# Peptides against a protein of PDB entry 4M9S, part 28

Target 1, 135 residues: chain A of PDB entry 4M9S
Amino acid sequence: SRGLVGVECITPYSYKSLAMALQRCVEVLSDEDRSALAFAVVMPPGVDIPVKLWSCVIPVDICSNEEEQLDDEVADRLKRLSKRGALLSGKRMPVLTFKIDHIIHMFLKHVVDAQTIANGISILEQRLLEIGNNN

## One batch from the design tools (peptide; aimed at target 1 Q23 A38 H110)

Design b1_p21_6_s2 (made by RFdiffusion4, then SolubleMPNN; from b1_p21_6, 11 letters changed)
Fold by OpenDDE base, seed 4:
Structure b1_p21_6_s2 (fold): chain B 135 residues (1-135), chain A 21 residues (1-21)
Amino acid sequence: as target 1 above (135 residues)
Amino acid sequence: MEEIRRRAIEGLRRSLEELRA
């Protein structure tokens, strides 16, 4: 199973306009969307990443463990995030991908707790090993 | 898709290395 327990993103107050704006965006997210955003910190910024790979780290704890359903749920969360300011950039063609901007990524590195980052790294590493062994 | 996935995987590996440092 690729499901993970959601973890909160820490959003300390900042005097910087960008950080303040991002904090407001994060505060209005649902718990599950906020968790998805938190785990986006482990993704490389500026890279168009297919939903399949996002699903390696985005926590899904309610949906079925079927691969198709997991990908659909992840896609829905990422789509919602992409509609909240500049949190993510979606691209439909040639395949559905999402990209985290460098600025957003830098923000997340400062506000996402260490445990969330550690968990994301661990899960992603494991999934990459599995993908590599299957090729 | 394969090219995009390849680039993503490479990026992920680099990201992991950076996050571990």
Scores: peptide ipSAE 0.319, ipTM 0.860, DockQ to the pose 0.033
OpenDDE base, seeds 1, 2, 3, 5: peptide ipSAE 0.219, 0.147, 0.318, 0.218; ipTM 0.778, 0.730, 0.859, 0.777; seed 3 fails the geometry check

Design b1_p21_6_s3 (made by RFdiffusion4, then SolubleMPNN; from b1_p21_6, 12 letters changed)
Fold by OpenDDE base, seed 4:
Structure b1_p21_6_s3 (fold): chain B 135 residues (1-135), chain A 21 residues (1-21)
Amino acid sequence: as target 1 above (135 residues)
Amino acid sequence: MKEIVQRANEGLKKSLAELRA
C-alpha cells in the first residue's frame, strides 16, 4: 500500500494509464486464468517462485492425484499469464519459476476482492503446512 | 532448488504478514 501511494504521488498519470492497460489485459483473460492471476496477489513481489509453490495457491478445477500433473497444469496457466505483458515473468533456469512484479502486485492488491485475498492466504498457509509436514 | 525455495518461503512469510496487516 505504501509503495502504491508513493507511485501515485510521483507519477499519478502513469499509474492511471498502467491501471487502465492492466485492467484491459485482465478483462480478456479466461475466467480460469483471471482467477489464477487474482491469487497471485498472495505471492511476494519480485521473487522468483517455483511452480511447486505457485501450485499452493492457484486453483485448479481439474485435479490430478499426481503432483507432477498438477504442477504442469499450474505451469501452463502461469505461462499463459506471462504472455500477457508484464503480468508475470517466467524463468526456465535453473528451475522453472514465475515472478510477479511490484507494480502488478500493487495493482492486484487494489483490485482483487478482499475475500479472495483472505482465501488465498488461508489456502497457502494450509498447503505450506502440509508440505512442511511431508518434508 | 532448496535455496530458491528457502528464499521464496521467506518472501511468502513476509507477504502473508503484509497482507494480513
Scores: peptide ipSAE 0.293, ipTM 0.864, DockQ to the pose 0.036
OpenDDE base, seeds 1, 2, 3, 5: peptide ipSAE 0.159, 0.290, 0.286, 0.291; ipTM 0.744, 0.867, 0.863, 0.865; seed 5 fails the geometry check

Design b1_p21_6_s4 (made by RFdiffusion4, then SolubleMPNN; from b1_p21_6, 13 letters changed)
Fold by OpenDDE base, seed 4:
Structure b1_p21_6_s4 (fold): chain B 135 residues (1-135), chain A 21 residues (1-21)
Amino acid sequence: as target 1 above (135 residues)
Amino acid sequence: MDEIVAQANAGLRESLARLRA
């Protein structure tokens, strides 16, 4: 069976309609939530990602430097995104994870600035190395 | 938790490698 990406290539009209809907969802987000959504583009679509790993790329400006609080803040942002047009899908069991859909991911790849994507990838790579070294 | 994170980390590293290509 072909994935959603293949369907989008075959049905450009559907993609256009979805893109319009997604754009409306993005427009009503707060600046911080919109930023979080932008950085979600660096995550592989269709994969349940633990909040700890999301926290590696989601920027947090005012929250405490404590890792626990950072994870909570990130989780809150991701939860809000999940409530806005199902931009993300949350899963609480066995651990709290969030997943970006292939369609949403494709949308983000076209609307997020290329430099932002590159920066996000670099940041994530660095953080993953740190986690690997500490674990 | 640590095992799940480790597994996800490994997967992400592979995905990132593909994204950079």
Scores: peptide ipSAE 0.241, ipTM 0.833, DockQ to the pose 0.034
OpenDDE base, seeds 1, 2, 3, 5: peptide ipSAE 0.157, 0.229, 0.222, 0.217; ipTM 0.737, 0.826, 0.821, 0.819

Design b1_p21_7_s1 (made by RFdiffusion4, then SolubleMPNN; its pose is not in this set)
Fold by OpenDDE base, seed 2:
Structure b1_p21_7_s1 (fold): chain B 135 residues (1-135), chain A 21 residues (1-21)
Amino acid sequence: as target 1 above (135 residues)
Amino acid sequence: SEEIKRVVEALRERLKELRER
């Protein structure tokens, strides 16, 4: 599969108001969805990212290497995140994309495990090189 | 996909920023 092995990588962190609310939203997620959210930290905030590119960093270990199946699984996770406290913003047309908000992104930078961030960056770099070579 | 290419470039720029921090 593409991406990283899904591991719990959310560090407890909260302060008053918004951060606390976001932390509670994260805590009720499944392990898989939390992992997906964690890796969203590597994405530029405010940019509509196609699912194909999300699949470069979102951990999916159980499904096949088939792109369609992988993308579907990733899309499902991202969709669930978009329904939970607006952690992501989904857009179906013209192409299915998801966007991380600036505020959420800032939150993630503080609560996502540093090693996860580093790994996500490395994996994304590798995947982008592969995409570039295939174009 | 042209859209993919455009976003890929944005991601590359983002990664560059992250590495420079």
Scores: peptide ipSAE 0.443, ipTM 0.886, DockQ to the pose 0.031
OpenDDE base, seeds 1, 3, 4, 5: peptide ipSAE 0.441, 0.441, 0.441, 0.438; ipTM 0.886, 0.885, 0.887, 0.885

Design b1_p21_7_s2 (made by RFdiffusion4, then SolubleMPNN; its pose is not in this set)
Fold by OpenDDE base, seed 3:
Formats: sequence, structure tokens, C-alpha cells
Structure b1_p21_7_s2 (fold): chain B 135 residues (1-135), chain A 21 residues (1-21)
Amino acid sequence: as target 1 above (135 residues)
Amino acid sequence: SKEIEEVVRKLRESLRALRER
């Protein structure tokens, strides 16, 4: 399936129980939150990522011209993910950031479909180029 | 800005690794 819809985790036996728990957490997410989580696979684990950079890959149905609204909507999704099985870790200070841990990231690498990963990489690479040109 | 630049560097490195997995 596309993204994380109805994931079947293919992991080493040692991670089977964790994978099952994570699968259940993913299954109860809304489609929007599940999609956001899928794209988290392109982020490096263990790194505090500012919301601005998350907004580069997480799709939101808001006018792209409203940057503040975009960041707020993305932040809300990430906050929900952080509250659901600690899929992400949020930090408010000094800057609002979210982090994916290594175990969750490893899970995502196994269950997120190749097309989603490829799209996420492409989108993020493009946005990073744009940021580099503007900053 | 420096914080963003540092994270961006890390992202670019990780994306390259992920693409070549």
C-alpha cells in the first residue's frame, strides 16, 4: 500500500514485538497524520529538526503563500504524532523541533513504500536548494 | 540561521545515504 496504510512490517525477529506495537499505533492514525509519519522516513534519526524543515516534506492542504499557517499546521500534526506512541519527540525551546528516534526510523525504512521514500527525498532536496538560495 | 544551516547540512548528508541504501 502507499505510505503507511495497513503496514506489514518486515523486520528481524528480535524487533517483531516492537514492529507489531508500532503497526498498531500507525493503524489508528488519521490519514493525514499517517502520511506525515511516512515522510518522516527521510529525516535523519536522532536530530532535532525545526518545524520549518519538516514543512518542506509534509503535505498540507493550505495555501503555500501562508508560511506561518503552514508551519502551524505541520506542527500540529507532528505534535499529534509525538503524543501517539511517542512516534516523535518534540522540543519547544529554544526552537520548536521534532526528532525521530533510531528505532522508529528503522521501522519506517522497512514499512514505507519505495515511492513515498523517493518522493520525500526528491521534495526535500528541492526545498533545501530553495532555502539555500534564499538564506 | 546557523542552526538551520547545520541541520540542512545533516539533511543533505542523510538524504544521500538514504538514496543509496
Scores: peptide ipSAE 0.540, ipTM 0.916, DockQ to the pose 0.032
OpenDDE base, seeds 1, 2, 4, 5: peptide ipSAE 0.536, 0.536, 0.538, 0.539; ipTM 0.916, 0.916, 0.916, 0.917; seed 2 fails the geometry check

Design b1_p21_7_s3 (made by RFdiffusion4, then SolubleMPNN; its pose is not in this set)
Fold by OpenDDE base, seed 1:
Structure b1_p21_7_s3 (fold): chain B 135 residues (1-135), chain A 21 residues (1-21)
Amino acid sequence: as target 1 above (135 residues)
Amino acid sequence: SEEIKRVVEALRRRLAELRER
């Protein structure tokens, strides 16, 4: 199951000032945006990832007949995260993509719940298999 | 589509790394 797990703000992060800033940024996020950020830990840092692939791991609760809106909802969450400093970097051309920085990724590795990481890995693996089989 | 394929490969490599840890 895609559980909504909050991100804890306790980390042994070596960049003390940055860690404090990130903790504050995470603290003011909505539960949904915080959950999206948590699952971003599964993504490879430094890679521009299309929204379609982000939608494979970001937990979104949508109506059964509104699957076509999945990418839009995910994009909105990622856009909000990108406006919170260095959490994500968005790019519109040639395709809308988002990237997580190595520093942010290292932060997430220490503050994201282990069960959330495990779930994210499992979900992403399953979705990638489905994409491969349907193409 | 080619970009999607490239990124999918990167994701698969990342997943393999995460499973080894």
Scores: peptide ipSAE 0.476, ipTM 0.894, DockQ to the pose 0.031
OpenDDE base, seeds 2, 3, 4, 5: peptide ipSAE 0.470, 0.467, 0.471, 0.470; ipTM 0.892, 0.891, 0.894, 0.893

Design b1_p21_7_s4 (made by RFdiffusion4, then SolubleMPNN; its pose is not in this set)
Fold by OpenDDE base, seed 2:
Structure b1_p21_7_s4 (fold): chain B 135 residues (1-135), chain A 21 residues (1-21)
Amino acid sequence: as target 1 above (135 residues)
Amino acid sequence: SSEIAAVAEALRRRLAELRAR
């Protein structure tokens, strides 16, 4: 199952010192990584989420719909984000997971388009039901 | 994966709760 397709994040926000720092981090990202970061706002903060579940909302336009390839591409994007300050926290054991911090989540909630967030939540809910029914 | 399914279900419940507020 694929996530959202073809969405770019625009994050003009500079009211707080932390927001300014985060904005700079966002500006230097590739378009693909910036898009992945935008949709990270759909996930509840503070939860270690397996890559398979991230793939339900992270846009991947060029990869095959094959699950393994999709998960690998998503994992690569999330890994890059985890290396850009504290945008995400990765954990390798017992399974590869990523977590969005509350502060980052709050930032994204203000700078990501509200309709994009709403659509992302809806799609995530649908994909989660499908995964739950099939496993 | 059973573990993935369990986390998926937990997330689904959380999202449903957020929508209900």
Scores: peptide ipSAE 0.362, ipTM 0.850, DockQ to the pose 0.030
OpenDDE base, seeds 1, 3, 4, 5: peptide ipSAE 0.357, 0.351, 0.347, 0.358; ipTM 0.850, 0.847, 0.845, 0.848

Design b1_p21_8 (made by RFdiffusion4; failed a check: the pose's geometry)
Pose (drawn by RFdiffusion4):
Structure b1_p21_8 (pose): chain A 126 residues (1-60, 70-135), chain P 21 residues (1-21)
Amino acid sequence: SRGLVGVECITPYSYKSLAMALQRCVEVLSDEDRSALAFAVVMPPGVDIPVKLWSCVIPVLDDEVADRLKRLSKRGALLSGKRMPVLTFKIDHIIHMFLKHVVDAQTIANGISILEQRLLEIGNNN
Amino acid sequence: EEEETEEALEKLRELFEEAVE
């Protein structure tokens, strides 16, 4: 209810809070990977979820979502790969409350909608 | 300290806005 700023303190670390640190990991990022990361906010954290359940909210056969999610986990270790039972990714929690009070307030609602939308279109496949 | 953190978060928001555009 306040993000990582709820716990920022003088610590043996050079950063007042972990968000200041993560700030850079996002700054060095490929412009698009900045995009895919900026959107993975509207994902369930600590939950393993498939490439297609990701192809819905991440921008551009759609494995390209996976490629981005791979660079994203290799570069700053921001996401998480889990090869089988099915090629799936996962967003951890700190790497989430970073994005909550950091990603543009609108883009949160837009990801919520673009998803409930593309979810419903997989509802129409049947 | 809080203000400096807010400024850092606003900078990220600007970067995200540029990336979304």

Design b1_p21_8_s1 (made by RFdiffusion4, then SolubleMPNN; from b1_p21_8, 10 letters changed; failed a check: the pose's geometry)
Amino acid sequence: MREELEEAIERVRELFRKALA

Design b1_p21_8_s2 (made by RFdiffusion4, then SolubleMPNN; from b1_p21_8, 11 letters changed; failed a check: the pose's geometry)
Amino acid sequence: SREELEKELERVRKLFREAIA

Design b1_p21_8_s3 (made by RFdiffusion4, then SolubleMPNN; from b1_p21_8, 12 letters changed; failed a check: the pose's geometry)
Amino acid sequence: MRKELEEAIRRVRELFRRAIA

## One batch from the design tools (peptide; aimed at target 1 V26 H110 V112)

Design b1_p22_1 (made by RFdiffusion4)
Pose (drawn by RFdiffusion4):
Structure b1_p22_1 (pose): chain A 126 residues (1-60, 70-135), chain P 22 residues (1-22)
Amino acid sequence: SRGLVGVECITPYSYKSLAMALQRCVEVLSDEDRSALAFAVVMPPGVDIPVKLWSCVIPVLDDEVADRLKRLSKRGALLSGKRMPVLTFKIDHIIHMFLKHVVDAQTIANGISILEQRLLEIGNNN
Amino acid sequence: SAAKEAAEKLEERLKEFAEETE
């Protein structure tokens, strides 16, 4: 209910809070990977979820979502790969409350909608 | 593009967030 700023203190670390640190990991990022990351906010964290359940909210056969989610986990270790049962990724929690009070307030609602939308279109496949 | 716009918005918000934390 306040993000990482709820716990920021003087610590042996050079950063007042972990968000100031993560700030850079996002700054060095490929412009698009900035995009895919900026959107993975609207995902469930600590939950393993498939490439297609991702192909819905991440921008551009759609494995390209996976490629971005791979660079994203290789570069700052921001995501998480889990090869089988099915090629799936996962957003950890700190790497989430970073994005919550950090990603543009609108883009949160837009991800929520683009998803409930593309979810419903997989509902129309049947 | 949408991806470029989202990247710019993220950059702006990161700067604002850094200023608020300072």

Design b1_p22_1_s1 (made by RFdiffusion4, then SolubleMPNN; from b1_p22_1, 10 letters changed)
Fold by OpenDDE base, seed 4:
Structure b1_p22_1_s1 (fold): chain B 135 residues (1-135), chain A 22 residues (1-22)
Amino acid sequence: as target 1 above (135 residues)
Amino acid sequence: SLSEEVARKLLESLKRFREELE
């Protein structure tokens, strides 16, 4: 199973306008979307990343272990995030990709707990290596 | 493929990020 247990993003920032705005956006997210946003911090900012690779780190609990279904669920979450305060930026062509901008990434680095970040990095790295070995 | 190329870049980025956290 490629699913991950979701974690909640902690947002202690409230004294700067940008941080406050982002915190408000995070607070209105569902638990699942907030968890997805938290793990988005492991992605490098400014890079268009295919959904397939997002699915390696975004926590999803699906009924089937089929990779295609996983990608669809991940895509839906990322789409919602892109519509809420532009937390992510999506592109449809040539393939569906999502990108985290530098400002959002900087925010997440400060509000996502260190252990969550470390775990996310470890999980993503492992899964990427597995993909590489299958080629 | 695009995914393969991006995956390679991500691996490098993740290593740097891990070092930053330590």
Scores: peptide ipSAE 0.618, ipTM 0.937, DockQ to the pose 0.034
OpenDDE base, seeds 1, 2, 3, 5: peptide ipSAE 0.617, 0.617, 0.618, 0.617; ipTM 0.936, 0.936, 0.936, 0.937

Design b1_p22_1_s2 (made by RFdiffusion4, then SolubleMPNN; from b1_p22_1, 15 letters changed)
Fold by OpenDDE base, seed 3:
Structure b1_p22_1_s2 (fold): chain B 135 residues (1-135), chain A 22 residues (1-22)
Amino acid sequence: as target 1 above (135 residues)
Amino acid sequence: SLSEQVAAALRKSLAEYREKVE
């Protein structure tokens, strides 16, 4: 009737130690990648988010504002983040998505500037409405 | 589409998230 299997994992790592490690990872990022990571805080953790929706929040100003170019640039940034200390998890199939883990998200909530978070939320809300209206 | 479904879910959760963050 129930096919649930649970695994318990005990880690010796404290939040403090993990935060220190994450800070080191953030410090070596480029300004562009660090900015992208900051805005990842507006996404819910543990959810596979399509690149199209990431592009609603990740700032891009180094290429054309065409949707195809924007999505490609956003994807590249997210890919780099996924290779840097497991800041994100990428999945290519069936659709290219990226996910932020709970631990990373919790870290970002405490270190990202409050104004950045507020702006990101507002931008995302606006862009999501546009998607809803225009598909 | 996946994007539309996720977008709809995000819209519903953003208000709650804002309350937790701000």
Scores: peptide ipSAE 0.372, ipTM 0.862, DockQ to the pose 0.038
OpenDDE base, seeds 1, 2, 4, 5: peptide ipSAE 0.371, 0.370, 0.358, 0.368; ipTM 0.862, 0.861, 0.856, 0.862

Design b1_p22_1_s3 (made by RFdiffusion4, then SolubleMPNN; from b1_p22_1, 12 letters changed)
Fold by OpenDDE base, seed 1:
Structure b1_p22_1_s3 (fold): chain B 135 residues (1-135), chain A 22 residues (1-22)
Amino acid sequence: as target 1 above (135 residues)
Amino acid sequence: SLSKEVAEKLRKSLAEYRKKLE
């Protein structure tokens, strides 16, 4: 897992220092990468999620609506985020997936506004339903 | 497929998550 060494919230002090570090990491992100990170709060922590499912909630404003292009753009954003400390952890095998850690998820729940979270959940639920119905 | 399997798990998780936020 690609994460900051010693990143554990076992004490209030550790959490505070981690939060400060994460805030700095977030501030230097591009607008599009920061947006992608914000919507990552919708995903359950500790689950390896395929890029296709990430693309259901990560907003893309550059490429066309073709699935392959969307997945590629989303993958690029997630890869960049995975290189920023412990924001995300990526796996290539057997399928390209990304996972958000519990600590990062808790951080995002405090900094992402409730409306954004609610909207993200609604969008993802709808798109997952469509995927399930398309056999 | 893996995506469909994970999608179903996500659907359940999201429903619970939404209820906790409301």
Scores: peptide ipSAE 0.491, ipTM 0.904, DockQ to the pose 0.035
OpenDDE base, seeds 2, 3, 4, 5: peptide ipSAE 0.485, 0.480, 0.480, 0.485; ipTM 0.903, 0.900, 0.899, 0.904

Design b1_p22_1_s4 (made by RFdiffusion4, then SolubleMPNN; from b1_p22_1, 12 letters changed)
Fold by OpenDDE base, seed 5:
Structure b1_p22_1_s4 (fold): chain B 135 residues (1-135), chain A 22 residues (1-22)
Amino acid sequence: as target 1 above (135 residues)
Amino acid sequence: SLSEEVARALRESLRRFREELE
């Protein structure tokens, strides 16, 4: 469950209050966290998703080859995103999960490159199949 | 497991999302 290479996002809605606020939040993120946020667009909004599944699509450029450590790194990134306004919502109990809000998802759908989204979907689909085959 | 259940649901969601982007 390794990550993807980092990507960049551009927003066309600079004059809308929501977009402006979100842009400010995005601008203060590290490159790694910003990339993680970009790929969060492939997840369905409003669904609590376990970190294990997030790790299938979140880019991890520098991390251990161990899956457990990889999940921890992904969790840390998602946790940081959850602390930046309403970018993500974390839930620790009963299982550690993160959820993207509909508003944020809608924003990302417009600002993340279409090819990046398509690639993210494809990779996630493939990795989910692998998980299914191994269980 | 929760991951398995969510994974199954995700596959369907991703299919729909892909179709939306086409």
Scores: peptide ipSAE 0.536, ipTM 0.924, DockQ to the pose 0.034
OpenDDE base, seeds 1, 2, 3, 4: peptide ipSAE 0.532, 0.535, 0.534, 0.533; ipTM 0.922, 0.923, 0.923, 0.923

Design b1_p22_2_s1 (made by RFdiffusion4, then SolubleMPNN; its pose is not in this set)
Fold by OpenDDE base, seed 1:
Structure b1_p22_2_s1 (fold): chain B 135 residues (1-135), chain A 22 residues (1-22)
Amino acid sequence: as target 1 above (135 residues)
Amino acid sequence: DLSKAVAEALLASLKKYREQLS
């Protein structure tokens, strides 16, 4: 019900300055972490977003006990990204949240293909609506 | 809960985002 499988971002190395540095950071990520970062472009920058909502768009493989393992897996990926400089900012209190910076978001908007962004938005909307209807 | 409140805000944001990308 949550997450996507097998979707990757395309990050051409044609940037200078900060963008170049960010590209290098992206290149050393695992495929899974890079995919997670790609779909972070769907989120609005500068907003602290709970892990539960991140899990609505961050791609993960099928795992047992979705309610527990899915959020944990997503959190682990986001934590790794938060340790890679300015890619993400994590906050533990009062609840675990992550946010994407405006600069990173702008970078991703140029390196993630438009169709992936559009699909991510659509999927996230669907899952957010489900949350709203079920609660 | 917090997730629900943020979700509602995100929905509005996503709508604007999609319109900007179109």
Scores: peptide ipSAE 0.517, ipTM 0.914, DockQ to the pose 0.034
OpenDDE base, seeds 2, 3, 4, 5: peptide ipSAE 0.512, 0.512, 0.512, 0.516; ipTM 0.913, 0.913, 0.914, 0.914

Design b1_p22_2_s2 (made by RFdiffusion4, then SolubleMPNN; its pose is not in this set)
Fold by OpenDDE base, seed 3:
Structure b1_p22_2_s2 (fold): chain B 135 residues (1-135), chain A 22 residues (1-22)
Amino acid sequence: as target 1 above (135 residues)
Amino acid sequence: SLSEEVARALRESLARYRERLA
């Protein structure tokens, strides 16, 4: 039960139209891009996060054997998301980063499956510790 | 590095985030 739930976002009435628009944007995504977007809820909103850290939580099936390939695949997914409305904002310099906005994060917080959120937090915590130990 | 700095900040915030989601 990973990914986004199609149920209407539980927000104040003033946000209903925006939530519906975002739901439409999500529905036209590929399964893999939609999954990537779901895990973005684990990240704090408004923070430029390097691709390396995104790769700690974004699931990748094909290019997971090599670190550089993993980051490239994650980056490609995030780039596609950034081109779909305002789902993400990317920066190339000084390093490649992506940011989730507060409104999008609020949307995801209400529509992403609870198990997905829990898994994402656990995975990210574990891998962040590994990064800390290796550097 | 930027990644290390952000990683440290994220570790500190994740516990609070999990608490808010519980």
Scores: peptide ipSAE 0.343, ipTM 0.856, DockQ to the pose 0.034
OpenDDE base, seeds 1, 2, 4, 5: peptide ipSAE 0.208, 0.336, 0.326, 0.341; ipTM 0.740, 0.855, 0.851, 0.857

Design b1_p22_2_s3 (made by RFdiffusion4, then SolubleMPNN; its pose is not in this set)
Fold by OpenDDE base, seed 2:
Structure b1_p22_2_s3 (fold): chain B 135 residues (1-135), chain A 22 residues (1-22)
Amino acid sequence: as target 1 above (135 residues)
Amino acid sequence: SLSKEVAEKLRESLKRYREELS
């Protein structure tokens, strides 16, 4: 199955203006949405990433191992993030993708726990290899 | 597929990212 299991927390970090605003946006998120946002730091900024690939790193604790259900749950979280301070940018056509902006990505690199980032990278690397082998 | 294509690009990006963080 794809994805990470567990709830992650973002380390508080802010400065005046944009960073402070982003921090406030993060604080009002649900735990599961905040976790999803944390792992978004693993993705390169400015790239439209298909939901299938997001589901390789976005943590889902309670969900069917069916790909469609997993992707739907991940998509819902990403959609909510895209509506909260434009934390992500969604695109429906030709396929559903989400993109993290450079500014948001830079913010996350400072506030997401280093171990979370490292783990996310490792897991995503593994999942990407599996995708390459299975296609 | 698009996912496969993007996945290939991501592998390289992640490699660089990991190196950046180390």
Scores: peptide ipSAE 0.557, ipTM 0.927, DockQ to the pose 0.034
OpenDDE base, seeds 1, 3, 4, 5: peptide ipSAE 0.554, 0.556, 0.554, 0.556; ipTM 0.926, 0.926, 0.927, 0.927; seed 5 fails the geometry check

Design b1_p22_2_s4 (made by RFdiffusion4, then SolubleMPNN; its pose is not in this set)
Fold by OpenDDE base, seed 5:
Structure b1_p22_2_s4 (fold): chain B 135 residues (1-135), chain A 22 residues (1-22)
Amino acid sequence: as target 1 above (135 residues)
Amino acid sequence: SLSAQVAAALRASLAAYRERLA
């Protein structure tokens, strides 16, 4: 299978105003968008990541594993996240990329399971290797 | 491609990145 299994993100850090605000933003997301956000923690903060690479870790349920379909669905999710509390920053030109900010990344690092993060990085590593071999 | 370039950069830094996230 591709990517990670969807996980709901819950934070214990409601005592901090910033965390509370982020928690509220997360709570109003759909389950699928919240899952996508959770796995965004796998990416390094402050880096413009092409959608193709996001698709390595963002779980989507589509009829086929065609790269075009995967990228489109992932892009749609990331676009929605970018519009909700600026959870991500999108760049359309020259190619579509998304970036997770350090603050958001720090939040996710504390609320996403450590094992999920570790597994996600391993999956990313594997996918990057495959991309390199097929490039 | 940009994806290939970013992929290579990420791959090269994954070990250090794991340490930061641990």
Scores: peptide ipSAE 0.396, ipTM 0.875, DockQ to the pose 0.032
OpenDDE base, seeds 1, 2, 3, 4: peptide ipSAE 0.390, 0.388, 0.394, 0.385; ipTM 0.872, 0.872, 0.873, 0.869

Design b1_p22_3 (made by RFdiffusion4)
Pose (drawn by RFdiffusion4):
Structure b1_p22_3 (pose): chain A 126 residues (1-60, 70-135), chain P 22 residues (1-22)
Amino acid sequence: SRGLVGVECITPYSYKSLAMALQRCVEVLSDEDRSALAFAVVMPPGVDIPVKLWSCVIPVLDDEVADRLKRLSKRGALLSGKRMPVLTFKIDHIIHMFLKHVVDAQTIANGISILEQRLLEIGNNN
Amino acid sequence: LETTELTEEQEEKLEELQEKLT
């Protein structure tokens, strides 16, 4: 209810809070990977979810979502790969409350909608 | 990226979406 700023304190760390640190990991990022990360906010965290359930909210056969999610986990270890049962990724929690009070307030609502939308279109496949 | 704030409505919608995907 306030993000990582709820716990920021003087610590043996050089950063007042972990968000100031993560700031850079996002700044060095490929412009698009900055995009895919900026959107993975609207995902469930600590939950393993498939490439297609991701192809819905990440921008551009759609494995390219996976490629971005791979660079994203290799660079700053921001996501998480889990090879089988099915090629799936996962967003951890701190790497989430970073994005909550950091990603543009609108883009949160837009991701919520673009997803409930593309979810519904998989509902129309049947 | 910049620091932003969330509304209660947005937090509720996000929780509902997370439940739907789980």

